Peptides against a protein of PDB entry 5HDT. Designs and how they scored, part 70

Target 1, 163 residues: chain A of PDB entry 5HDT
Amino acid sequence: MVVKTFMDMDQDSEEEKELYLNLALHLASDFFLKHPDKDVRLLVACCLADIFRIYAPEAPYTSPDKLKDIFMFITRQLKGLEDTKSPQFNRYFYLLENIAWVKSYNICFELEDSNEIFTQLYRTLFSVINNGHNQKVHMHMVDLMSSIICEGDTVSQELLDTV
Target 2, 163 residues: chain A of PDB entry 5HDT as posed
Amino acid sequence: MVVKTFMDMDQDSEEEKELYLNLALHLASDFFLKHPDKDVRLLVACCLADIFRIYAPEAPHTSPDKLKDIFMFITRQLKGLEDTKSPQFNRYFYLLENIAWVKSYNICFELEDSNEIFTQLYRTLFSVINNGHNQKVHMHMVDLMSSIICEGDTVSQELLDTV

## One batch from the design tools (peptide; made by RFdiffusion4, then SolubleMPNN)

Design b2_p17_8_s2 (from b2_p17_8, 9 letters changed)
Fold by OpenDDE base, seed 3:
Structure b2_p17_8_s2 (fold): chain B 163 residues (1-163), chain A 17 residues (1-17)
Amino acid sequence: as target 1 above (163 residues)
Amino acid sequence: DEEEYRKERKKFIEEEF
């Protein structure tokens, strides 16, 4: 399974990173980002999160428009964190933990539309956060949001108003 | 705790796939 391959891959595995580079690029295509199946989109998001992990500090996606599409896509998937009793919740948790640990959204600081991306992320997180989430979920959400605030040289007032 | 994170990731893979 493709998703499992990227999940198993470590950052220092240079031979595998080279071997699967074209697959990583293909997974960011509109075919996958706009796939009609919600479960497929979640798996794609998890895979993209792992791609950011293993290719850090530089993502293999060089197009600013493509990077924006990917992060807006990942942000939309995070809405699934709302239902803690969903059979897919563990995969949503994996996605959240990964992007929080890797700090993958920090790549967006170099993008012209970074403020839009961060604003949508914060709005999404605040819309799904609730007292039903366990401590680990809350911790990852806080880590994700605080990392962006602390490492951003310029944060829009609109973003600050949402916090 | 990079080692612990790696272990948790491996366990997740074994359980989910």
Scores: peptide ipSAE 0.553, ipTM 0.936, DockQ to the pose 0.698
Fold by OpenDDE base, seed 4:
Structure b2_p17_8_s2 (fold): chain B 163 residues (1-163), chain A 17 residues (1-17)
Amino acid sequence: as target 1 above (163 residues)
Amino acid sequence: DEEEYRKERKKFIEEEF
């Protein structure tokens, strides 16, 4: 399974990183980002999160437009965190934990539309956060949001109004 | 902690796949 392959891979696995680079690039295609099945999109998001983990601090995606599409895509998937009783919740949790730990959104600081991306991320997180989430979920949400604020040079007024 | 995260990730993989 492709998703499991990237989940099992460590950052120092240089030979494997080279071997699966083309697959990583293929997973960011519109075919997967716009896939009609929500479960497929979730698995794609998890895989993309692992790709960011594996290739950190760089990303294999060189196009700024593609990077924007990917992070907007990942942000949309985080909406699934709202339902803690969902059969897919553990995978949504994995996605959240990964992007929080890796600080993958920090790559967005290089993008012209970084403020838009961060604003959508914060709006999404605040829309799904609720008392039904356990301590670990809350911790990862806080870690993700605080990391962006701490690492950011200039935060837009729109983002400040969202927080 | 890096090692803790790695262990949790491996545990997730074992449970979900």
Scores: peptide ipSAE 0.554, ipTM 0.937, DockQ to the pose 0.668
Fold by OpenDDE base, seed 5:
Structure b2_p17_8_s2 (fold): chain B 163 residues (1-163), chain A 17 residues (1-17)
Amino acid sequence: as target 1 above (163 residues)
Amino acid sequence: DEEEYRKERKKFIEEEF
């Protein structure tokens, strides 16, 4: 399974990183980002999160537009955190924990549309955050948001108004 | 820490796949 391949892969696996580079690029295609199956999109998001982890600090994607599409895509998947009783919740948690730990959204600071991406992320997180989430979920959400605020010296006023 | 995160990740893989 492709998903498990990236999940099992470590950052120092240079030979594997080179071997699966083309697959990583293929997973970011519109075919997967716009896949009609919600469960498939979730798995794709998890894979992309792992790809950012594996290739950190630099993503293998060279197109700013593609990077924007990917992060907007990942942000949309985070809506699934709303239902804590869903059978897929553990996978949504995996996604959240990964992007918070890796600080993958930090790549967005180099993008022209970074403020749009961060704004959408914050709006999404605030829309799903609730008292039903356990402390770990809250911690990852706070870590994710705080990292962006602390490292973003020129955060937009709109983003600041949402915090 | 990183080691704990790695362990949690591996555990997740075993449980979900």
Scores: peptide ipSAE 0.556, ipTM 0.937, DockQ to the pose 0.670
Fold by OpenDDE base, seed 1:
Structure b2_p17_8_s2 (fold): chain B 163 residues (1-163), chain A 17 residues (1-17)
Amino acid sequence: as target 1 above (163 residues)
Amino acid sequence: DEEEYRKERKKFIEEEF
């Protein structure tokens, strides 16, 4: 499984990173980002998160528009965190933990539409966060949000109003 | 902790796949 391959891959696996670069690029295609199966989209999101982990601090994607699409896509998947009893919840948790740990959204600071991306992220997180989530989920959500606020020189008023 | 994160990641893979 492709997803498992990237999950198993470490950041210092230089030969593997080169070998799977084209696959990483292919996984960001509209075919996967707009796949009709939500479980497939979740796996794609996890894989993309691992790709950001593996290639950090630089993403293999060179197109700003593609990067925007990817992060908007990942953000949409985070909506699945709302149902803690879902069989897929652990995969949503994996996605959250990964992007929080890697600080993958920090790449978005270089994008023209960074404020839009961050705004959608915060809206999504606040829409799903609840007291039913365990401490680790809350910590990752806070880490993700605080990292963006602390490392960003400027945050839009709209984003601040959301917080 | 990076080592803890790595261990959790590997554990997840073992459980989910």
Scores: peptide ipSAE 0.561, ipTM 0.938, DockQ to the pose 0.673

Design b2_p17_8_s3 (from b2_p17_8, 11 letters changed)
Fold by OpenDDE base, seed 2:
Structure b2_p17_8_s3 (fold): chain B 163 residues (1-163), chain A 17 residues (1-17)
Amino acid sequence: as target 1 above (163 residues)
Amino acid sequence: DEEEYRKKRKEWIKKEF
């Protein structure tokens, strides 16, 4: 499984990083980002999160538009955190934990549309936060949001209104 | 922290796949 390959890869795996670079680029194609199967999209999101982890602090994606599409896509997948009893919840948790720990969204500060991305992220997180989430989920959500606020040079009024 | 995260991730992968 391609997804498992990236999940199992470490940042210092230089040979593998080079080997799978083209695959990482291909996974960001519209074919995968717009895949009709929800479970496939979740796996794609997890894989993309691991790609950001592996290639950190840089991203293998050179197109600002593509990076925007990816993070908007990942943000949409985080909506799945709303159902703590779903069979796929553990994978949604993996996605959240990964992007929070890696601080993957910090790459977005280099994008012209960073405020749009962060606004959508915050809106999504606040829409799914509920008391059914355990302490770890809440912690990762807080870590994800606070890291963006602390590192950002400027925060849009729209983002402030969302918080 | 990095090593702990790596170990946790590896354990998760074993459980989920």
Scores: peptide ipSAE 0.370, ipTM 0.888, DockQ to the pose 0.657
Fold by OpenDDE base, seed 4:
Structure b2_p17_8_s3 (fold): chain B 163 residues (1-163), chain A 17 residues (1-17)
Amino acid sequence: as target 1 above (163 residues)
Amino acid sequence: DEEEYRKKRKEWIKKEF
């Protein structure tokens, strides 16, 4: 139910954005980010991705530490893209497509730890890329990585070593 | 195109979730 709420919400619906703000904040709690069930974490990640879509270009999360935690969390979930035969693969695909389209990680440029976040993202994506992925998956992975490079003012040596 | 993406996204969500 919670997943559907954010998935069906439009970006221009200011009334709904205000109404569900507390829910968005609650989903970023440690309870959900550290939930022991992998499928629950995936659903949480999808919701968070939709939250970033809805509130773009801003985010309802004001704490830099919380934003870092969220993006590191989302990055960890992307590891699930490795198994193309997983029953949950389509949801991992949704997560990837969403964050690539929205350019959600662009918010990370405002964070002091942006380099760490982007490095982990690239490492994760390169670790899961395989020949079993279809063209759409590859496209979204490339789009996601390219968008960050294009928007970044500088690229650290560590990030260059990752690519 | 934003409108095309929205349409595609809605159809995907209905199918997968």
Scores: peptide ipSAE 0.156, ipTM 0.799, DockQ to the pose 0.583
Fold by OpenDDE base, seed 1:
Structure b2_p17_8_s3 (fold): chain B 163 residues (1-163), chain A 17 residues (1-17)
Amino acid sequence: as target 1 above (163 residues)
Amino acid sequence: DEEEYRKKRKEWIKKEF
C-alpha cells in the first residue's frame, strides 16, 4: 500500500507531498534499508526512487549522511539486475528506468562523498551489465552514467578507471 | 517525452505492483 501510494503520486501534488513527508522519511530508516528480506528492500528502493521523482529537483532528506546511505542502498539493489529471469526483474527494471529518467543521482553532487557514490554505482552497473540485457536496459544504464559525467565538472581518476 | 514516460510508468505500475 505505502509503496503504491508514492508510485501513484504526481509531482504537482503539493498537499500530498507534505502529508506523506514523514512517511518518506520513515522509509529511509535503517529498519527498511537493512531489512533482511530482499524483496522488501527492492520495494523500498522503488519507493525511494519515486520519492526522489516526486520531490525533484530537491529531496525531503536533510541529512547528507542519510542521502549517502539511501544512494548506496539503491546502488546495492541494482545488483539484482544481473538475473534477467528473476520474478523480480521487472521491478529492478522499474528502479533503473526511474532513477535514470529522473536523474536522481545528480542530487549526490551536493554531497561530500559524491565520488564514492558514483564509483560504487559505476562498479555495480558494470558488474551486472551483460549481453543478456535488452537494448532498453543498456540504454538506461548508459543514460544514468552519462548524466553524471555530463553534469560533473570533474570526474575522478578512479571513476575514469572504472569506465 | 515526459507524457509518454508518465503513461508508460502508469501502465508498468498497474502490471507489476
Scores: peptide ipSAE 0.207, ipTM 0.829, DockQ to the pose 0.609
Fold by OpenDDE base, seed 3:
Structure b2_p17_8_s3 (fold): chain B 163 residues (1-163), chain A 17 residues (1-17)
Amino acid sequence: as target 1 above (163 residues)
Amino acid sequence: DEEEYRKKRKEWIKKEF
């Protein structure tokens, strides 16, 4: 399984990183980002999160538009955190934990539409946060949002209104 | 700790797949 390959990969595996570079690029194609199966999209998001982890602090994606698409895509998947009883919740948690730990959204500061991306992220997180989430989920959500606020030097009024 | 995180991730993968 391709997804498992990236999940198992460590960021110090230089030869493997080079070997799977083309696959990483392919996984960000519209075919996967717009896949009709929700569970497939979740796995793709997890894989993309691992790709950001593996290649950090850089990303193999050079197009600003592609990066925007990827982060908007990942943000949409985070909505699945709302249902703690879902059999897929553990994978949604994996996604959240990964992007919070890696601080992958910090790459977005270089994008022209960074404020739009961050606004959508915050709106999504606030929409799914509930008392049914355990402390670890809340911690990762807070870590993710705090990292962006602390490292960002330009915050839109819309983002401020969301916080 | 990064090493602990790595171990946790590996354990999770073994369980989920």
Scores: peptide ipSAE 0.370, ipTM 0.888, DockQ to the pose 0.664

Design b2_p17_8_s4 (from b2_p17_8, 8 letters changed)
Fold by OpenDDE base, seed 1:
Structure b2_p17_8_s4 (fold): chain B 163 residues (1-163), chain A 17 residues (1-17)
Amino acid sequence: as target 1 above (163 residues)
Amino acid sequence: MEEEYKEERKKFIEKEF
């Protein structure tokens, strides 16, 4: 399983990082990002999150437009956090925990459309946050949002209005 | 914290795959 391969991979596995680089690039193709099956898209998002973890602090993707597409895609998947009783909730949790821990969205500061990405992220998180989430979920959401605010040079008024 | 994260990740992988 391709997803498990990246999940099992450590950042210091340089030979494996080189070996699977092309696969990492292909996983960001429209075929996967626009896949009709939501469970497939979730697995793709988890895999992309692990790719960001493995290649941190850089990303293997050279196109700013592709990076934007990926983070907008990941953001859309986070909507699945709303249903805590979903059989796939643990995978959504994995996605959240990963991107919060790795601080993957920090790469977006280098993108021209960073404010759009962060705005959509905050809107999505606030739309799914509820009292049914356990403390760890809340902590990861807060950590993700606060990290962007603290490390960002500027925050758009639209983003501030969302908070 | 890092070791805890790594352990949780491993447990997740073992459970889900």
Scores: peptide ipSAE 0.434, ipTM 0.898, DockQ to the pose 0.693
Fold by OpenDDE base, seed 2:
Structure b2_p17_8_s4 (fold): chain B 163 residues (1-163), chain A 17 residues (1-17)
Amino acid sequence: as target 1 above (163 residues)
Amino acid sequence: MEEEYKEERKKFIEKEF
């Protein structure tokens, strides 16, 4: 299973990173990002999050447009955090924990559309935050948002209005 | 913290796959 392969992979696994590079690139294709099945899209998002973890602090994706598409895609998946009773919640949690720990969105600072990406992220997180989330979920959400605020050189007024 | 994260990831994989 492709998702498990990347989940099992460590950052220092250079041989494996090279072996699966083409697969990592392929997973960012429109075929997967626009897959009609929501469960497939969630798994793709988890896999992409792991790819960012594995290749950190860099990313195998060289196209700014592709990076934007990926992070907008991941952001859309985070909407699934809204239902804590969903059988898929653990996978949404995994996605959140990963991107918070890795600080994967920090790659977006180099993108021209970083403000759009961060704005969408914050809007999404605030839309799904509720009292049903446990302390760990809240912590990861805070960590994710705080990292962007603390490390960002410029924050747009739109982003500030969202916070 | 990193080791804890690795353990949590491992547990997740074992549970979900």
Scores: peptide ipSAE 0.486, ipTM 0.913, DockQ to the pose 0.681
Fold by OpenDDE base, seed 5:
Structure b2_p17_8_s4 (fold): chain B 163 residues (1-163), chain A 17 residues (1-17)
Amino acid sequence: as target 1 above (163 residues)
Amino acid sequence: MEEEYKEERKKFIEKEF
């Protein structure tokens, strides 16, 4: 299983990182980002999150447009955090924990549309936050949002209005 | 914290796959 391969991979695995580079690029294709199956898209998002973890601090994706597409895609998947009773919730939690720990969205500071990405992230997180979430979920959400605010040199007024 | 995160990841993988 390709997804498990990236989940098992460590950042220090230089030979494996080189070996699976083309696969990492392929997983970010429109075929996967626009896959009709919601469960497949969730697995793709988890895999992409692991790819960011493995290749940090530099993403293997060189196109700013592709990076934007990926982060907008990941943001859309986070909507699944709303239903804590879903059988897929553990995978949504995995996604959230990963991107919060790795600080994956920090790559977006180099993008022209960073404010759009961050605004959409905040709107999405605030839309799914509820009292059914345990403290770990809340912690990861807060860590993700606060790291962006703290590391951002300038924050748009639109983003501030969402906070 | 990194070791804790790695352990949690390992447990998740073992459970889900």
Scores: peptide ipSAE 0.471, ipTM 0.910, DockQ to the pose 0.663
Fold by OpenDDE base, seed 4:
Structure b2_p17_8_s4 (fold): chain B 163 residues (1-163), chain A 17 residues (1-17)
Amino acid sequence: as target 1 above (163 residues)
Amino acid sequence: MEEEYKEERKKFIEKEF
């Protein structure tokens, strides 16, 4: 399974990183980002999160527009965190934990539309936060938001108004 | 903390796949 392949990979596996680079690039195609199946999109998001983990601090994606599309895509998937009783909640949790730990969104600081990306991320997180989430979920949400504020040199007024 | 995260990821993979 492609998702498991990237989940099992470590950052130090240079041979594997090279071997699966083309697959990583393919997974960011519009075919997957706009896939009609919600479960497929979630798995794609998890895989993309692992790709960012494996290739950190860099990303294999060279196009700023592609990077924007990916992070906007991941942000949209985080809406699934709202339903804590969903059978797929653990995978949404995995996605959240990964991007929070890796600080994947820090790559967005070099993008022209970084403020838009961060604003949408914060809006999404605050829209799904509820009392049904356990401490770990809340912790990862806070870690993710705090990392962006702490690492960013400039934060837009729009983002500040959202927080 | 890195090792803890790795172990959690491992457990997730074993459970979900």
Scores: peptide ipSAE 0.453, ipTM 0.904, DockQ to the pose 0.675

## One batch from the design tools (peptide; made by RFdiffusion4, then SolubleMPNN)

Design b2_p18_1_s1 (from b2_p18_1, 6 letters changed)
Fold by OpenDDE base, seed 3:
Structure b2_p18_1_s1 (fold): chain B 163 residues (1-163), chain A 18 residues (1-18)
Amino acid sequence: as target 1 above (163 residues)
Amino acid sequence: TEEFKKEIVKKIEEKIFS
């Protein structure tokens, strides 16, 4: 119930951002990112997405390596979009919708390994999308990937090869 | 360039909606 309430809440005020700092740091720990239960990992990803929404366009994480780990982690969770009949599909959809709307991955532009992050994201999205998905999934994927192309300074050949 | 980016976006759209 608490997790569901957190996921359904609107974007917090500036004053409330400080209240989630400790939670944000804990959710990004190896304990949660490497949790053995895939449903727990999905919930963690959704919470992290909400945190990025709250702190946009910045993030409460100062370590580039930690940011890389988080986005690689979120990318891995997006593989769950492949099964539209999964009981957790609605949460995977929420994750996609959130990160597309917020443009969460755009914070990675300044990371040294941004190319790796974006390439893995594109490969993942292209690998899971199929005709069984509704138009909203397609649109969110396009919005997410297009934002990275349009707002980024450069596009690597490796990323272009995924398209 | 902006034109080049637009071309890439079109390719993304085509691949996603294929």
Scores: peptide ipSAE 0.717, ipTM 0.962, DockQ to the pose 0.958
Fold by OpenDDE base, seed 1:
Structure b2_p18_1_s1 (fold): chain B 163 residues (1-163), chain A 18 residues (1-18)
Amino acid sequence: as target 1 above (163 residues)
Amino acid sequence: TEEFKKEIVKKIEEKIFS
């Protein structure tokens, strides 16, 4: 219930952002990122995506290592897009739609390990997509990956090799 | 550089919609 309420939130005022800062920090803890229940991990990923949407263009996280962990975590959750008939598919779709629209991964440009993050993202998306997915999934993936190419200063050979 | 990026984007599109 609380999770759904949070997922329905739009960008909040600065006061509200401060109120949810502690929640944002807790959601990025190992307890949630390494939670044994995959449905819980999916909800956590969606909440994290919402946090990035609310705090855009910045993030409430000060640790580069934590940011890396979060985006690697989100990338792993995107594997769930593989089964379009899953009861949780709509949440996986929401996750993809959100991060594509917000351009959430673009915050990783400043991270030393951005190449690793982007490479893993591209590999994951290419491994999941198939002709059974609807047009919106295809477009969101293109938007997400294209934005990283266009707005980034450089493109590594490793990333190019995924294409 | 911009043309290079456009080529990459085109390849992404082709692979996603393959």
Scores: peptide ipSAE 0.712, ipTM 0.961, DockQ to the pose 0.944
Fold by OpenDDE base, seed 4:
Structure b2_p18_1_s1 (fold): chain B 163 residues (1-163), chain A 18 residues (1-18)
Amino acid sequence: as target 1 above (163 residues)
Amino acid sequence: TEEFKKEIVKKIEEKIFS
């Protein structure tokens, strides 16, 4: 699967980024975002997070609708953080760690539906966090949400209502 | 304001670590 290729990648040169551009675009297709297997969707989310890391601060996805779909998709996968005993928990942790470190969601500031995206993210994170999670999970969630507050120009009332 | 943002961050921290 395409996922393994991107997960092994690091910050690459411009020519290498161009080489994998089409592959990155295909990964964001409905085929992968709407895949019936939850484990496949998790791997897709991790791969998308890696793509955002590699292309930061830019992204190969130019369509506002596609970017919205991607981040709403990633947000839905983060629900898997709730079960700390899951065999896939380490990948859910990786997803959270990655998007928090890269500040991947900050690209959504340019989207007209950014409020909806951030609100769904905050609701999801607050709904899954519990005392069974270690300090690192807590810290990554705080880092992720705080970055959106600090680097955004405005904060909607709807987002504030989640806090 | 920056002070307002700090207050929101504080609330986030409190809710996550509650």
Scores: peptide ipSAE 0.687, ipTM 0.957, DockQ to the pose 0.954
Fold by OpenDDE base, seed 5:
Structure b2_p18_1_s1 (fold): chain B 163 residues (1-163), chain A 18 residues (1-18)
Amino acid sequence: as target 1 above (163 residues)
Amino acid sequence: TEEFKKEIVKKIEEKIFS
């Protein structure tokens, strides 16, 4: 599967970024975002997270609607963090760790629907976290959410209501 | 304000580690 090419990739040079541009765009297509297999969707999310890391601080996607779709998609995958005994938990952890470290969601500040994206993220994270999770999961969640608060210009009441 | 943001961060920490 082509999406596996981006798994665990390091940040690339400008020439390599140009080479993978088309593949990055295809990974954000409806074919992958709406794939019927849950495990495939998780892999796609991890690859998309890797793409954001590679292309940081600028994403290769120019469409605001596409960016919204991607982040809403990633947020939905984070629900899988709830089951710590799942065989796929390590990949869910990787996804969280990646987006927290890269601060991937910060690109959403430029989107009109940023409030919706952040609100859904916060609701999802608060809904899945429990005492069964280790300290690293807790810290990554705090880092991710705190970065959005600190680097954003304003905080909506809707977002505050999730806290 | 920065102070207000710090307060929100503290609330996030408290809720995550509760």
Scores: peptide ipSAE 0.707, ipTM 0.960, DockQ to the pose 0.950

